# Ledger of designs, part 16: peptides against a protein of PDB entry 4ASU

Target 1, 270 residues: chain A of PDB entry 4ASU
Amino acid sequence: ATLKDITRRLKSIKNIQKITKSMKMVAAAKYARAERELKPARVYGVGSLALYEKADIKTPEDKKKHLIIGVSSDRGLCGAIHSSVAKQMKSEAANLAAAGKEVKIIGVGDKIRSILHRTHSDQFLVTFKEVGRRPPTFGDASVIALELLNSGYEFDEGSIIFNRFRSVISYKTEEKPIFSLDTISSAESMSIYDDIDADVLRNYQEYSLANIIYYSLKESTTSEQSARMTAMDNASKNASEMIDKLTLTFNRTRQAVITKELIEIISGAA
Target 2, 83 residues: chain B of PDB entry 4ASU
Amino acid sequence: FTFASPTQVFFNSANVRQVDVPTQTGAFGILAAHVPTLQVLRPGLVVVHAEDGTTSKYFVSSGSVTVNADSSVQLLAEEAVTL

## One batch from the design tools (peptide; made by RFdiffusion4, then SolubleMPNN)

Design b1_p9_3_s2 (from b1_p9_3, 6 letters changed)
Fold by OpenDDE base, seed 3:
Structure b1_p9_3_s2 (fold): chain B 270 residues (1-270), chain C 83 residues (1-83), chain A 9 residues (1-9)
Amino acid sequence: as target 1 above (270 residues)
Amino acid sequence: as target 2 above (83 residues)
Amino acid sequence: PVREPLLPV
């Protein structure tokens, strides 16, 4: 019984190790691509955020509606990628609620929904699935942006929460602001911008939102792939160590069984 | 001056003399110390005039252009190609 | 991405 059990466990762990090694290689390839694609995306996305920083767009204190967009993916086995975003979303939602704000949530990627559904179900407006199978495109971001803008939820300001890529071993969960068209149009700091037609501003805001979402998706993807690569490497190493330990146990158990059988034969108890 | 698409960077915090952009309201030239403005790009030609007198031409699709009070410019095209 | 609405707005 015991030898068979150890053998079965060894086989199982070896199979897991093969899977984790394969996943590591896939994640490494995706990471390399994501990192290359992140370079221009970061310039593009940061460029889109420049207006909000330079214009010092402020939401009036009397405004109460706040949107939180959490960006992750559908795919697991990437360490704390999803839980980090979800944790920050929870913290932000709690802080905003304590400040008397109305909070609504959008989840990009099924994992956000899975984590927050039980505790925040009544705050979710919409979730997006089929995120993370392919590298995000600007088209994907545009779809999300359009659906958000057409959601009918009249938020005043929002926060997009995502994992910013730092290095192959490091990401940081960050927040960037999202402003409604009304908030931007009513901002005193926007008065210095000349010849802004309402239609132009609307279209500009649509691009801005798509740009920020695209940027966040690219940061998130790069962070996710790097984290997955690391997680799969660690899993593979842990599996290797467990295989070694179980192999030793197997050998010891085998010797014990042989010894027992020999004793039984010698004693005539068999 | 920053000019980028989602997939390519053409200029990143560069100093340029003038940028001609195709907007929905019409093409205009962005000079140094241009008044702050926001515009949406239409498909057309972007011409970047460098300080050394060189000119570069690009075809852009949709996007946005921002001229800030600090004279920084962000030209963000959905698609852009060098001509 | 595919939209899945949770709350009607």
Scores: peptide ipSAE 0.203, ipTM 0.941, DockQ to the pose 0.041
Fold by OpenDDE base, seed 4:
Structure b1_p9_3_s2 (fold): chain B 270 residues (1-270), chain C 83 residues (1-83), chain A 9 residues (1-9)
Amino acid sequence: as target 1 above (270 residues)
Amino acid sequence: as target 2 above (83 residues)
Amino acid sequence: PVREPLLPV
């Protein structure tokens, strides 16, 4: 490589490093906010899931329709965040299909669609884009919940798959159950809940779905921002190392050029 | 007893004497060993009676309340504010 | 979020 080539490459990598450092700072700020907002959201979301855990809601085996909701975002450069969710979605879909279930998929965030649309295009009901630009709100979750409920797809049970935040360096892809109104209303374990009006139960279920989606979005967002921060830090470090290597190469090449020129001068004077 | 909104936690697995909740079917008091129920909140006042006799009031918008067989309660409001 | 249908409803 010529000195010019090395210089051009150095400039390019330095620019990348500036971008990755900037993105790291942005991700760090978003992470700090997300983590703060996750605290109440986790209590809220876990509270919403408490019924399903305590009532041990089960879907009858004759019920065949299963919905998978994968929760991610539109934005890349966050390590394995999207691929982790997609991997678990694929695994779950395959397991359910092997069990003779009909599987439909909802992707929250364009990245889910981008990863899965080729292999699972026939299973996708709907996707949601414009996810991850701003922190998710309960309103956002409600929009998704309402769209699902109004989709006309009558699922019996479902799975919401998302990255649960553990720490700044750790997340875990997890699954939480979602149930249809019919499944809840027909569950034997629900018999202990007295005087539940059908309209009340319907409305309750709407909140439950929105709550779980909201929770998943908050966990996902926190995990994503943390992962992005880490990814950008790693990218910045890798760029730094490459800059150092190229700088050494530049210096060596420069010396070689100088040496060659000196030899030419000496040889031409003879 | 857990009482939270999406953005704020008021009670997290706390022991309380009584919680009065505004539901679509009417306000009711949740006592110890209350029968399991699911209700939807209407806009109104939540009153939490602590074991020490203190009373806290909250305004809630919409949401849900769950009373489980194990006497655990989840009050989940879309919006809630301390009064 | 904005809905993007993939299958006919």
Scores: peptide ipSAE 0.193, ipTM 0.940, DockQ to the pose 0.040
Fold by OpenDDE base, seed 1:
Structure b1_p9_3_s2 (fold): chain B 270 residues (1-270), chain C 83 residues (1-83), chain A 9 residues (1-9)
Amino acid sequence: as target 1 above (270 residues)
Amino acid sequence: as target 2 above (83 residues)
Amino acid sequence: PVREPLLPV
């Protein structure tokens, strides 16, 4: 490689490093906001799941329709955030299919679609794009919930899969159950609750679905931003190491050029 | 007793004496050992009676309330403000 | 979010 080639490559990598550092700072700002907004959202979301956990809602074995909702975003450069969700979705879909269940999939975020489209295209009901550019709102979750409710797909039970935030350096892909109105209404464990009006239960379930989706989006967003910070930091470090290596190569090449020029001068072969 | 909106927590696993909630079927008070129930909130006033005798008032837009067999209560409002 | 339907339901 000529000195010019090495210099060009050095400049390119230095520019990449600047970009990755900038992206790290942007991700840090978004993470700080996401973490603050996750605190109430987690209390709210866990509260919305409390009924299903405490009532131990069971789906009859004869029920065959299962919905998988994968929650992620449109944006890359965040390590294994998307692939982790997709991996768990694939595993769950395969297990359910092996059990003779009908599986349908909803993808929240374009990355889920992009990963699973080839292998699971026939199972996708709907996907959502324009996810992850802005912090998710309850309105966003309500849109997703409404689309699901209006899809006409009568699932019996479902799974929402998302990355739960643990810390700035850790997330865990988790699954939470989703139940249809019919499943809740027919559950024996619900008998301990006073006579609940059918319209009340429907409204409750619709609201609960939006709540759970909102919670999952908040967990996902916080996890994603933290992972992006880490990914950009790693990219910046890798760029730094490459700059160091290329700088050494540059110095060696420069010395070789000088030596060659000296030999040419001494030999009179100019 | 947990009372939260998507953006704010008012009570988190707190012990309270009574919570008055505005439901679509009518306002009712949740006391200790209330029977399990589910209700949907209408716009209105929530009144929380603490064990120390203090009362707090909130306006809620909509939401749900769940009373479980273990006496846990989840009050989830779409929007809520302290009065 | 914007809906992208894949299956006509």
Scores: peptide ipSAE 0.183, ipTM 0.937, DockQ to the pose 0.040
Fold by OpenDDE base, seed 2:
Structure b1_p9_3_s2 (fold): chain B 270 residues (1-270), chain C 83 residues (1-83), chain A 9 residues (1-9)
Amino acid sequence: as target 1 above (270 residues)
Amino acid sequence: as target 2 above (83 residues)
Amino acid sequence: PVREPLLPV
């Protein structure tokens, strides 16, 4: 490579490093906010799931309709955040189909659609875009919940799949159950709950769905921003190492050019 | 006893003497060993009676309350404020 | 969020 070529490449990598450093700082600020907002959201969301865990709600084997909700966002450059959710959705869909279940899919975030649309187009009920530009609110979760409830699709049970935040360097793709009103109403384990009005139970279930969606969005957002911060940090480090290597190459090439010019002068070679 | 909104936690797995909640079917008090139930909140006052005899008041907009067989309670309000 | 239906419901 000529000195000009190396210089051009150095300039390009330095520009990339500036961009990745800037993106890291933006992701870090968003992560810090997301982590703060996740603390109450986790208590709230885990509290909403307590009934299903404590009552050990089971779906009868004769019930075949299963809904998968994958939670992610529209934004890239966050490592395996989207692919991990999509991979688990695909695995779960295959397992359920092998068990003779009917599977339908909802994608929260355009990235889920972009990954799975070609292979699972016949299973997608609805997708949601414009996810991840701002922190998710309970209102956003309520919109998604309402659209699902008004879709007319009668599922028996479902799975919400999202990335749970563990630490700044770790997330885990997890699944939480969602149940239809009919499944909850017919569950034997619910018999211990005294005289629950059907309208009350319906409203309760609407809140439960909104609550779990909200929780999943908060976990997903925190995981995404953390992963993006890490990805941009790694990209910046890799760029730094490449700059160092190219700088050494530049210095060696410069010395070789000077030596060649001196030899040409001494030899009289034009 | 857990009491939270999407944005704030008031109680997290705390022991309390009594919680008075405004539900769509009427206000009721949750005591120790209350029978399992599910209710939906109406706008109104939540009153938490601590074991030490202190009383805290909150206004809630809507939400749900769950009383489980193990005496755990989840009060989940869409919006809540301390009074 | 904005809804994009893929299947008729």
Scores: peptide ipSAE 0.202, ipTM 0.941, DockQ to the pose 0.041

Design b1_p9_3_s3 (from b1_p9_3, 6 letters changed)
Fold by OpenDDE base, seed 2:
Structure b1_p9_3_s3 (fold): chain B 270 residues (1-270), chain C 83 residues (1-83), chain A 9 residues (1-9)
Amino acid sequence: as target 1 above (270 residues)
Amino acid sequence: as target 2 above (83 residues)
Amino acid sequence: VVLPPLLPV
């Protein structure tokens, strides 16, 4: 490589490093906010799931309609965030199909659709876009819940798949159950609950759905920003190491050029 | 007893004596060993009676309340404020 | 069906 080529490459990598450092700082600020907002959201969302864990709600085997909601975002440069969700969605869809269930898919965030469109296009009901530009609100979750309930797809049970935040260096793709009103109403384990009005149960289920969606969005957002921060940090470090290596190569090449020019002058081969 | 909104936690797995809640079917008190039930909140006052005798009041909007067989309670309001 | 953006236009 000529000195000019090395200089051009150094300039390019230095510019990339500036961009990745800036993106790291933006991701860090968003992560810090997301982590603070996740604390109450986790209590709220886990509290909403307590019924299903305690009542051990089961869907009868004759019930075949299963909904998968994959939660991520529209935004890249966050490591394996989207691929982890999509991988688990594919695995779950395959397991359910092998069990003779009908599977439909909802994607929260355009990245889910981008990954699954070729192989699962016929299973998609809807994809929500414009996810991840702003922190998710309970209003956003309510809109998603309402759209699902109004979709006309009469699922019996479902799975919401999202990345649960563990730490700045760790997330886990997890699944939580979603149940239809009919499945909850017909569950034998619900018989221990006092006489519940059908309208009360319907409204309760609507809140439960909005609550779990909100929780999943908050976990996903925190995981995504953390993963992006880590990815940009790693990219910045890798760029630094490459700058150091290229700087050494530049210095060696410069010395070699000077030595060659001196030899050419001395030998008269100029 | 857990009481939270999407943005704030008021109680997290706390022991309380009684919780008075405003529901669509009417206001009721949740005591120790209350029968399992599901209710939907109406706008109104929540009153929490702690074991130490402290009484706290909250205004809530919509939401849900769950009383489980294990005496665990989840009060989940869309919006809630301390009074 | 492409849902409208969650952002109020």
Scores: peptide ipSAE 0.022, ipTM 0.911, DockQ to the pose 0.041
Fold by OpenDDE base, seed 1:
Structure b1_p9_3_s3 (fold): chain B 270 residues (1-270), chain C 83 residues (1-83), chain A 9 residues (1-9)
Amino acid sequence: as target 1 above (270 residues)
Amino acid sequence: as target 2 above (83 residues)
Amino acid sequence: VVLPPLLPV
């Protein structure tokens, strides 16, 4: 490579490093906020799931309609965040299909659609975009819940798949159940609850759905920002190492050029 | 007893004497060993009676309350403010 | 500024 080529490459990598450093700082700020907002959201979301755990709601095997909600975002440069959710969705869809279930998919964030479009396009009910530009709100979760309820798809059971935040260096893809009103109302374990009006149970289920979606969005966002911060840090370090290597190569090449020019002068070939 | 909104936690697995809740079917008090029930909240006043005799008041917009067989209670409000 | 809701597609 000529000195000019090395210089051009150095300039390019230095620019990339500046971008990745800036993105790291932005991700760090968003992560810090997301982590703070996740604390109450986790208590709230886990509280909403408590009924389903305590009532041990089971879907009869004869029920065939299953919904998968995959939760991620539109934004890249966050390591395996999207691919982990998509992998879990594929696994779940395959297992359900092998069990003779009908599977429909909702994608939260355009990245889910981008990954699954070729293989699962016919199973998508809806995809939500504009995810990840701002922190998710309960209003956002309510919009998703409302769209699901208004879709006309009468699922029996569902799975919401998202990345649960563990630490700044760790997330885990997890699944939480979603049940239809009919599944909840028909569950034998619900008989211990005092005579619940059908309208009350409907309203409760709708609210619970929004709560679980909200929780999943908060877990996903925190995991994503953490992963992005780490990815941008790694990219910045890799760029630094490459700059150092190229700088050494530049210096050696420069010395060789100078030596060649001196030899040409001494030899009279210049 | 857990009482939370999407943005704030007021009680997390706390022991309380009584919780008065505004439900769509009417206001009622949740005492120790209350029968399992599910209700939706209407806009109104929540009153938490702590074991130490202190009372805390909250206004809630909407939400749900769950009383389970294990005497655990989940009060989840869309919006809640301390009064 | 009420940010626009998530857009279904």
Scores: peptide ipSAE 0.050, ipTM 0.917, DockQ to the pose 0.070
Fold by OpenDDE base, seed 5:
Structure b1_p9_3_s3 (fold): chain B 270 residues (1-270), chain C 83 residues (1-83), chain A 9 residues (1-9)
Amino acid sequence: as target 1 above (270 residues)
Amino acid sequence: as target 2 above (83 residues)
Amino acid sequence: VVLPPLLPV
């Protein structure tokens, strides 16, 4: 490589390092906010899931329509965040298909569609874009819930797949159940709940769906920002190491050029 | 007893004496060993009676309340404020 | 009517 080539590469990597360092700081700020907002959201979301755990809602085996909601975002450069969700979705879809279930998919965030488009395009009902620029709100979750309920897809049961936040260095892809109104209303275990009006149950289920989606979005966002922060830190470190190596190569090459020029001057004067 | 909004937690697995909730079908008081039920909140006042005899008031916009067979209660409001 | 910031595609 010429001195010019090394210099060009050094300049490029230094620019990348500046960008990754800046992105790390932005991700860190977003992470700190997301983690703070996740605390109440987790209590709220887990509280909503408590019914399904306590009521032990079972979907009859004759029911075949299954919905998978994959939760991520539109934004890359966050390690395995999107691929983890997509991998779990693929696994779940394959297992359900092997069990003779019909599977439809909702993607929250464009990255899910980008990964699954070639293999699962026909299973997508809808993909939500513009996810991840701002923190998710309960309003955003309500919009997703409403769109699902109005989609005309009469699923019997479903699953929401998202990255649960564990720590700044760890997330886990998890699945939570979602049930249709009909599945809940027909569940034998619901008989213990006193005189529930059908309209009340419908409205309750709308809240439950919005609550679970909201929770999943908050977990996903916190996991994503943490993973992005880590990815940008690693990229910045890798860039630093490469800069150091190239700087050494530059210095050695420069010395060799100078030595060669001196030898040529000396030999040409002989 | 758990009482939360998407943005704030008021009670998390707390023991309380009574919770008065505004529902679409009417206001009712949740006492110890209340029968399991599901209700939807209407805009109104939530009153929490603590075991120590203190009473706290909250305004809620909407949401859900779940009373389970294990006497656990989840009050999940879309928006809630302390009064 | 606050247009939902999420665009279904």
Scores: peptide ipSAE 0.041, ipTM 0.918, DockQ to the pose 0.071
Fold by OpenDDE base, seed 4:
Structure b1_p9_3_s3 (fold): chain B 270 residues (1-270), chain C 83 residues (1-83), chain A 9 residues (1-9)
Amino acid sequence: as target 1 above (270 residues)
Amino acid sequence: as target 2 above (83 residues)
Amino acid sequence: VVLPPLLPV
């Protein structure tokens, strides 16, 4: 490589390193906020899921319609965040199909659609875009919930798949159940709940859905920002190492050029 | 007893004596060993009676309340403020 | 169906 080539490459990598460092800082700020906002959201979301865990809601085998909600974002450069969700969605969809279930998919964030479009395009009901520009709010979750409820797809059971935050260096792709109103109302285990008006149960289920979606969004966001920080840190380190290597190569090449020029002068070949 | 909004936790798996909740079907008091029920909150006053006899008041906008067979309660308000 | 962005444009 010429000195010019090395210099050009050095400049390029230094610019990349600057960008990745900047992105790391932005992700760090977003992560710190997301982690703070996740604490109450987790209590809230887990509280909403408590009914399903305690009531042991079972979907009858004859019920065939299953909804998969994959939760991620539109934003790249966050390691395996999107691919982990998509992988779990594919696995779940395959298992459900093997069980003779009809599967429909909702994607939260454009990345889910981008990954699954070629293989599952016909199964998508809807994709929500513009996820990840701002922290998700309960209003955002309510919009998603409302859209689902108004979609006309009468699912019996669903799965919401998202990355649960564990730590700044760890997340886990998890699945939580979503049940239709009919599934809840017909569940034998629900018989212990006293005189629940149908309208009350409907409204309750709307809140439950919004709550679970909100929870998943908060977990996903926190996981994403932490993963982005790690990815940008790794990219910055890799860039640093490459800069060091190229700098050494530049110095060696420069010395070789000088030596060659000196030899040409001494030999009279110049 | 768990009482939270999306943004704030007021009680997390706490023991309380009684919780008065405003529901669409009416206000009711949740006591120990209350029958399992699901309710939807209406805008109104939540009153938490602690075991020590202290009473805390909250305004809630909407949400849900769940009383489970194990006497666990989840009060999940869309918005809630301490009064 | 691609739904409108979660943000009200």
Scores: peptide ipSAE 0.028, ipTM 0.914, DockQ to the pose 0.041

